Peptides against a protein of PDB entry 6RGO. Designs and how they scored, part 203

Target 1, 392 residues: chain A of PDB entry 6RGO
Amino acid sequence: MALKLLGFNQDATCFSVISSNKGVTIYNCDPFGKCFELEKSTSNDEELDFLVEMLFSTSLIAVVDKTIGASKRKKLKIVNTKRKATICELTFPHEIMDVIMNRKIICVVLKSDQIFVYDISCMKLLRTIDVRGEKLKSTSKFRNSEAVGDIGVRVSLSTDNNSILCYSSYSKSDKENAPLNDIVVFDALKCIQINVLPAVHQSNIVCIACSPDGMLMATASEKGTIIRVFKTIDTENDEPILVNEFRRGSRPSRISEMKFNHDNTLLACVGESDTIHIFALPVTTTEADANEDDTLQQSSHSLSSSINGLQYISKGLANRFGKIIVSKIPTQSQQRHVAYIKIPENAKYRIGFPKDTTNTIHICGEDGNYLVYSIPRNEVGPCTLVKSNTFD

## One batch from the design tools (peptide; made by RFdiffusion4, then SolubleMPNN)

Design b2_p16_3_s1 (from b2_p16_3, 7 letters changed)
Fold by OpenDDE base, seed 5:
Structure b2_p16_3_s1 (fold): chain B 392 residues (1-392), chain A 16 residues (1-16)
Amino acid sequence: as target 1 above (392 residues)
Amino acid sequence: SEEEEYAEKIEEELLK
């Protein structure tokens, strides 16, 4: 049977899949098992496509039927999985491209490059963000988004209650074909723009991950060779703070998903390559107030690999329009993975970090494998398989 | 769980 992965929930306690014969299935990770099934409403041999976003481990899910020919591609349903009932239904002017949520906010991304921000508690519209902005008033040329089917607005939302929304935006170039290479950081609760990171890549951004606390953001372009990590809120001299630049590989390969672990110490990425890469982030030692006393000399030789990465504040090339292009960090300051997982070639995988175990990663594949790996702490190497299950 | 009780409250508000 053809499986299509939808992904993990926010805390990696569940994952969702589309089965061609069954429809949408949700699996619990521990104990492993099927917890919900949404039966196929249509008898037709049409290829099923859905968006499913879970509200953590709760009975609430957001569902969009994206099946070709379905009039439902503009319709968001909130479903109670225990009652098998639709509790809310919203209809949008354009096709739904993505849905993300946390405990407070639902964001709906449309094919029109609009983001609708809702308060989940009452489904009240808080904000409509038009990512194309005022440029649409003059050039009625809808980019024929038909020809490059995969370039759209990307979004990521913090899993905490602060509800930091990061989204890709069009660079203010005079060119009709401005890339989606700016990032906007938005407080989704207060409906305030916090920050704008101009030209974080040279090409369109295809993947974004926000940290659980909303303090960090990872970005990847269409090339998928370099991942950049920025602070979301803080700026240095009105410029974006680049915390890390990671090298996934030398060959172009699309990154489909990135995730931070719960404590912002690890960033994982997956995509079209045979390898899941896990990168270590510098632990920002918050200067815990040095209260003086207890001299216990436990000489834990922390391998402080003092990556005194010279923060080459890459002097962004100020383009003629006052936008700083974040230059590529010199190859010598590009960090590699600290851990990896080998996956089957051509198998699509999704990733999740459980909340309670910062050195564990959950992965699932369209090959029907659900796998739990332990991440090595003190050495560069392969992850160790801890648990394996199969699903169909 | 506290999360499920929160989801039940959301459902109660969305059904009004």
Scores: peptide ipSAE 0.502, ipTM 0.940, DockQ to the pose 0.862
Fold by OpenDDE base, seed 2:
Structure b2_p16_3_s1 (fold): chain B 392 residues (1-392), chain A 16 residues (1-16)
Amino acid sequence: as target 1 above (392 residues)
Amino acid sequence: SEEEEYAEKIEEELLK
């Protein structure tokens, strides 16, 4: 059967898939089993296409039917999975490209490069962000968005209540072909722009991940060779802080998804390659005020001495023209993965980090495998398979 | 769960 992966929910307790025969299916991870099915409304052999975003493990989902006709592709439905009922329906002026949510916010990304930000509690529109309108203030030509097949605005939202939204924006370059290589950090609740990270890559950003707390952001370009991690809110001398630069590989390969674990100690990436890569992040010791003598022996599990090469490259050379030169970390000093998972060639995989276990990763494949891996902390090597299940 | 109770409150508000 042809499977298409929709992905994990925010806490990796569930994942969603499209089955050609069944429609949309949601699986619970533990205990493993089918928890919801949206039956195919049409007997036609048409290729099913859906967006499904879950509100954690609750009965609420956001659904977009992309299978049939331009009208359905513009409709967002909020569905109760227990009642199998549509609670709310929103219609947009353009095709929906992505939907992301947390407990407070739904963000809807349109083919028009617009982001609609809603308060989930009442489906009130809080903000329309026009990423193209910001570009048009710099470049007079509406590029017909139809010709750029696979490059659009990318978004990521913090899973916490602070609702930090990171999105790709067009660079202020006078070039008619300005890439989507800027990042905007936005408070989705207050509707305030917090930060702008200019030219974080040389080409379009195709993948963004926000940390669960919204304090970190990872970015990858079309090349997918380098992943950069930035602070979202904090700046040094009004300049963005580059925390890490990771090398996924030497060959170009698209990264489809990245995720942080719950405690911001790991970043995983997956895409068109035969390998899921897991990178270690430095523990930012917040200087908690050293005043209270409480000798809680935090067993600092010393991540092995191989991580000692984390030079905080805080000093971007501010060039006199306000261009942040993200210092190219010399290829020899670029950090590699600390762990990896080999996956079948040509199978698309999705990743999730469970909340309760910082050293565990959930993965699922279009091959019908749901796999749980343990991540090594003290050594560089393969992850260990802990649990496997099959779905159809 | 507190999350499901929150989802029920959202549903009640969206059905008005």
Scores: peptide ipSAE 0.505, ipTM 0.939, DockQ to the pose 0.858
Fold by OpenDDE base, seed 1:
Structure b2_p16_3_s1 (fold): chain B 392 residues (1-392), chain A 16 residues (1-16)
Amino acid sequence: as target 1 above (392 residues)
Amino acid sequence: SEEEEYAEKIEEELLK
């Protein structure tokens, strides 16, 4: 049977899949089992396509049926999984490309490069962000979306109540073909732009991850060779703060998903490669906790290689055309993964971090495997398989 | 769970 992975929920307690014969199925991770099934409404041999976004481990989901007819692709349903009932239905002017939520906010991304921001508690529209609208004042040419491949606006939302929304935006260039290589950081509750990170990559951004607390953001371009981690809110001299630059690989490979763990100590990435990569983030000790005198001499051989390289983004040469390009960190200071998982070639996987176990990662594959791995703390190497289950 | 009770409150508001 063809499986299509939708992904994990915010806390990796559940994951959703599309089964060609059954429709949408949601699985619990622990105890492992089916918790919800949305049956295929039609006997047609059409390839099933859905968006499903879960509100954590609750009975509420957002669903978009992308399978049949242009009208359904524009329709968001809020569904109670226990009652199998539609609670709310919204219709959009354009096809829905993505849906993201937390406890406060639903963000709906349209094929028009619009982001609709809703208060989840009443489904009130708070903001429409038009990512093209700032550019359309110069050139009225609707790029036929067919000639621009799978490149659209990418979004990520913090899982906390601060509701920090990170999205890709078009670079301020008079070129008809400006890349989606800027990032905007947006307070989704206050509906204010907090920050703009210009030219984060040389090509379109295809993957974004916000940290659970909204304080960090990871980005990857179409090349998928370098992952950059930035502070979202903090700036230094009105310039973006680059915290980390990770090298996934030397060969181009698309990254499909990235996730931070719940304490911002790990960043995982998955994509078209046979390897899930896990990177260690420096623990930003907030200076505040320095006062508790607790002298516990645990001789943790911190492999604190003192990367005291807060490499200030030295003012990257303001190219004569006023574009700030994030200076590439020298190849020698690019960190590698601390851990990895080998996955089958051509199998699409999704990743999630559980809340209670910061060194555990959940993965699921279109091969029907749900796997739990332990991440090594003190060594660079493979993750250890802890649990395995299968789904159909 | 507190999250499910919150989801029930959302449902009650969306059904009004």
Scores: peptide ipSAE 0.511, ipTM 0.939, DockQ to the pose 0.867
Fold by OpenDDE base, seed 4:
Structure b2_p16_3_s1 (fold): chain B 392 residues (1-392), chain A 16 residues (1-16)
Amino acid sequence: as target 1 above (392 residues)
Amino acid sequence: SEEEEYAEKIEEELLK
């Protein structure tokens, strides 16, 4: 049977798939098993296409049927999975390209490069973000959206209640063909733009991941060779803070998905390559407020070893065009993965990090495999397979 | 779960 992966939910407790014969199926990860099935409404041998976004492990899902007719592709349904009932239906002016949610917010991305932000509790429209309208204010020519294949607005939402939305925007270049290489950071609850990261890549951004807490964001371009990690809110001298630059590979390969683990110590990426890469992030020691008491005096000498951090200022020509965030990280010091998983060549996989186990990753494939891996600590190497299940 | 109770409240508001 042909399977199409929809992905994991926010905490990797469930994943969704399209089966050509069954329609949409949701699987629970632990205990492993089918928890929901949405039957195919039509007997036709048409290739099924759906968007499904889950509200964690709850009975609520957002569904878009993209299989038949331009009208259905514009409808979002909120469905109770226990009752198999539509509880809300929204119709959009354009085809729905993506749907993301957390406990507070639903974001709907349209083929028009619009993002509709809703309060989930009442399905009230909070904001329409017009990414093209921002471009038109900067650049007079509409790109006909049909000719630009898989290149559209990308979004990621924090899984916490702060509801930090990161989305790709068009660079303010005088070029008729401005790339989608800016990032906007947006408070989806307050409907306020928090930050703008200009020209984070040289080409269009095709993948974005927001951390669960919304404090970090990872980006990848069409090249998929370099992943950049930024702070979302914090800035230094009104400039974006680049935390990490990771090298996935030397050859171009599209990244389809990235995820942070719950404590922001790991970033995973998957795509068209035979390898899931896992990168270690520097632990920002938030100084937990050390509470009160114990006075113990021990005087040990602070050896102030002056690490002369050689600022390799690569003199990139500051030509008049918007400051490309030139990585201050030398290309030779680009961190590689700390761990990896080999997957079948040409198999599409999705990734998820469970909330309670920061060194565990869930993966599922269009080959019908659901796999749980342990991520090695303090060593560079393959992940260890802990659990495997199959689905059809 | 607290999340399911929250989902039930959402459903109750969306059905009004």
Scores: peptide ipSAE 0.503, ipTM 0.939, DockQ to the pose 0.855

Design b2_p16_3_s2 (from b2_p16_3 with D3E E5K I11F E16K)
Fold by OpenDDE base, seed 2:
Structure b2_p16_3_s2 (fold): chain B 392 residues (1-392), chain A 16 residues (1-16)
Amino acid sequence: as target 1 above (392 residues)
Amino acid sequence: SEEEKFAEEIFEKLEK
């Protein structure tokens, strides 16, 4: 049977799949089992395509049927899974490319490079973000969908109530083919742009992850060799703060998904390679908890990796147009993974971090495997398989 | 769960 993965929910308690025979199935991770099934409405042997976004472990899902006809691809359905009923339906002017949500916000990404931001509680439109802007509308020949891999706007939303939205934007270049290599940080509740990170990669951004708290973001380009982690809100001298630069590999390979763990200590990435990579982030000690005297001598073997003072000589080479290109960290200073998972060749996998266990990762594959791994803390090496389940 | 209660409150608002 052909399976297509839709991914994990925000807290990795559930994942969604398309089965060619059954339609959309949502699985609970623990205890493992089916929690919802959306039956295939048509007997046709057409390849099923859906977007499904679940609100955590709730009965609220957003569904887009992309399988049949151009009209359904423009419809977002809010479904109550317990009642098996459509509660709300929204129709968009263009095909829906992505849907993301948290407890406050739904963001709908269209093929037109528009982001529609809704208050989830009443489905009121808060903002339409036009990523192309007014000036680029005239020269938008529909990029012929066939040849150049579908380079659209990428989005990520914080899972918290602050609702920090990170999205890829076109660089201000007079070139007709401006890359999607800027990042905009947006407060989705207040509908305010907080920050702009210009030219974070040399090519189009194809993957973005926001941290659960919205304080960090990770970015990867079409090359997928380097992952950059930035602060979202904080700036230093009005410049973007690059926290980390990770090397996934030397060979180009598309990254399909990245996720932070719940405490922002780990970043995982998955894609077209046979390897899920897990990177360690520096623990930002917030100075606040230093005061209370409680003597618990837990031997925190601080991996004092000597952060030799990388004076980030943000010598912003102000290129003639005042765009600060994030200076590439010297290749010697590029961190590698601290942990990895080997996955079958040609199997697409999705990743999620559970809330309650910061050193556990959930993965699921189009091979029908749901796997739980333990991440090593004190050594660089493979993750250990803790639990395995199969689905069809 | 408190989360499921929140989802039901959303449904009650969207059905009106």
Scores: peptide ipSAE 0.573, ipTM 0.952, DockQ to the pose 0.817
Fold by OpenDDE base, seed 5:
Structure b2_p16_3_s2 (fold): chain B 392 residues (1-392), chain A 16 residues (1-16)
Amino acid sequence: as target 1 above (392 residues)
Amino acid sequence: SEEEKFAEEIFEKLEK
């Protein structure tokens, strides 16, 4: 059977798949098993396509039927999985490209490069963000969105209640073909733009990950060779703070997904390559005010790998338009993975970090494998397989 | 769970 992966939920307790014969299936990770099935409503041999976004492990899911020929590609359904009922239906002017949610908000991304932000508690529209609208005042040329089917606005949302939304935006260049290489950081609850990171890559951004707390953001371009990690809110001299630059590989390869673990110590990436890469982030020691005197010499041999990462404050190169382009960190300052997982060639995989086990990663493949790996703490090397299950 | 109770509170608001 052809499986298509939809992904893990926010805390990696569930994942969703499309089965050609069954429709949408949701699996629980522990104990492993089917927890919900959405039956195929159409008897036609059409290739099924869906968006499914879960609210953690709850009975609330958002569903979009994207099947070709379906008039439903503009409809968001809020479904109660316990009742097997559609509770709410929203219709949009354009095809839905992505849906993301947390406990406070739902964001709906349209093919028109619009982001609709809703209060999840009542499905009230809080904001419509027109990512083109800042540009459309100058050039009425609809990019014929037909020719480059895979370049659109990318979004990521913090899983916490702060609801930090990061999205890709068009650089203000006088060129008709400005890339989607700016990032906007947006408070989705207050509906306020917090920050703008100009020209974080030279080409379109194709993958974004926000940290669970919304304090960090990872970005990758179409090249997928370099991943950049930024602070979302903080700036230094009105410039974006580049925390890390990671090298995934030497060959161009599309990154399909990135995720932070729950404590912002790890960043994983997956895509078209035979390797899932896991990178270590510097632990920002928040100076917790060391008030109390208690002398317990727990010899935490922090392996201070003295990567004196010289904070090369990447002096933004002002482009000819006064926009700062984030300079590449010198190749010598590019960090490598600390851990990896080998996956089958041409198999699409998705990744998730469980909340309670910061050194564990969940992965699932279109090959029908659900795998749990332990991440090595004190060595650079392969992850260890802890649990394996199959699904169909 | 507390999370499931929150989902039910959302459903009760959306059914009105």
Scores: peptide ipSAE 0.587, ipTM 0.955, DockQ to the pose 0.819
Fold by OpenDDE base, seed 3:
Structure b2_p16_3_s2 (fold): chain B 392 residues (1-392), chain A 16 residues (1-16)
Amino acid sequence: as target 1 above (392 residues)
Amino acid sequence: SEEEKFAEEIFEKLEK
């Protein structure tokens, strides 16, 4: 039987699978078991294709049936899984490519490079973002979208109520083939553009992850060798907007998914390689309000490693080329993974971080394995398998 | 759950 993974929900409490024989099945992670099934509407041996986005562990799902003809591929259904009923149906002008949601908003990505932002509470359209239209205002040539294969607008949404939307946009390069290598940061509730990160990779961005709080984003290009982590908002403190550059590998390999854990301490990536990589992020010490009292004078010997100030001479040519954010970051030593999981070759996997356990990762494969791994804290090495289940 | 109540409130608004 061919399984196709749709992925985990926002908090990795559930995952969705397409079974060629059964249709869509949603599994609960703990306790492990089926929580919802959507039966195949057609008896035909057509390859099933669906989008399913679940609102956390709730009875609310968004479903797009992509199996049958151009009409259904343009329909978003809001389904109550408890009632097995379609509550709302929206029709779009173009094929739906992706659907992402949180408690506040639902974003629908179209094949037209449009992002429709809705208030989930009433399905009111808040904004239409036309990523191509922004390009066309900068570049007069309509390129027919037919020749751009698997390269479309990528999106990621914060799982919190701040609803920070990160999406890939076309670079303002004078080249007729401007890559999708800019990132726009957007407040989806206020419908305000917060930031634009130009040319974050040399090639098209194929994967984006937003942190749960929307403060960080991770990006990977079609090369998939380097992952970059950025702050979404410019902080007043002249801190570099690029926080980390991670090396996944030396060989090109497409990254299909990246996720932050709930406390922004870890970033995981999965794709066409035999390895899930997990990277450690620097803990930004939020100054917790130090309540006054307890005097314990532990002498923190300040290892003042004198980072010699490279006085980069501020010669005035910086005005013409938009601030190449990536060029200001010294070649920070490309950090390696802190942990990894080996997965079967040619098996597609999805990843999720549970909310309650910052050092646990959920993974599921098209091989029918649901696996829970513990991530090592104090050592670089393989993750430890904690739980395994099978699904069909 | 509180989340499920929120989903139910959404359904009640969308069914109107």
Scores: peptide ipSAE 0.584, ipTM 0.955, DockQ to the pose 0.860
Fold by OpenDDE base, seed 1:
Structure b2_p16_3_s2 (fold): chain B 392 residues (1-392), chain A 16 residues (1-16)
Amino acid sequence: as target 1 above (392 residues)
Amino acid sequence: SEEEKFAEEIFEKLEK
């Protein structure tokens, strides 16, 4: 059967799949098993497509039937999985492209490059963000979105209650073909823009990950060779703070998903390549905890690879053309992965980090494999397979 | 779970 992966929930306790014959199935990770099934409502041999966003391990899911011909691609359903009932339905003016949530907020991304921000507790609309509307004040031509392929607004939301929303925006260039290479950081609760990171890549941003606490954001462009990690809120002299620049590879390859672990020590990425890459983030010691004098001498041979945290102040080299470009970290200063997982060629995988085990990663494949890997701490190398299950 | 109670409170608000 053809499987399509929807992804893990926020804490990687569950993952969702589409089975061509069954519809949507949600699996629990531990103990492994089916926890919910949404039966195929249509007898048609149409390829099933859905969005499913689960609120952690709860009975609350948001569902969009994206199946061609289903006429439901503009409808968001809030479903109670225990009751197998639709509790509410929202209809949008355009096709739903993405849905993300936490305990406070639901964000709905439309094909129109609009983001609808809702209070989850009452489904009240808090804000409509029109990512194109800011551009249209400069360029009157609605280019038919057909000619710009799979490129749309990308979003990520912090899993905490701060509800930091990061989204891709169009650069302020007067060019009709401005790339989606800016990032906006938005407080989804207060409905205020906190920060704007201009031109974080040279091409469109295709993947964004927000840290669970909303303090970090990872970005990847269409090239997928470089991943950049920024502070979301903090600025230095009104300039964006580039924390890390990771090299996934030398060959272009699309990154489909990135995730931080729960303590912001690891960033994983997956995509069209045969390899999941895991990068170590420098532990930002908040200077606050430096005062407790507890002298415990444990001679951890920290491999003091002096990652001099040269806060490379990305001096926005205002190029002679008034474009702020994030200064590229020299290739020698670009960090590689600390760990990797080999996956089958052409198999799409999703990734998730469990909350309780910061050195464990959950992955699932369209090949029907759910795999749990241990991430090495002290060496650069392959992850170790700890558990495997199959699903259909 | 506490999270499931939160989801139930949301459902009770949305069913009104």
Scores: peptide ipSAE 0.588, ipTM 0.955, DockQ to the pose 0.902

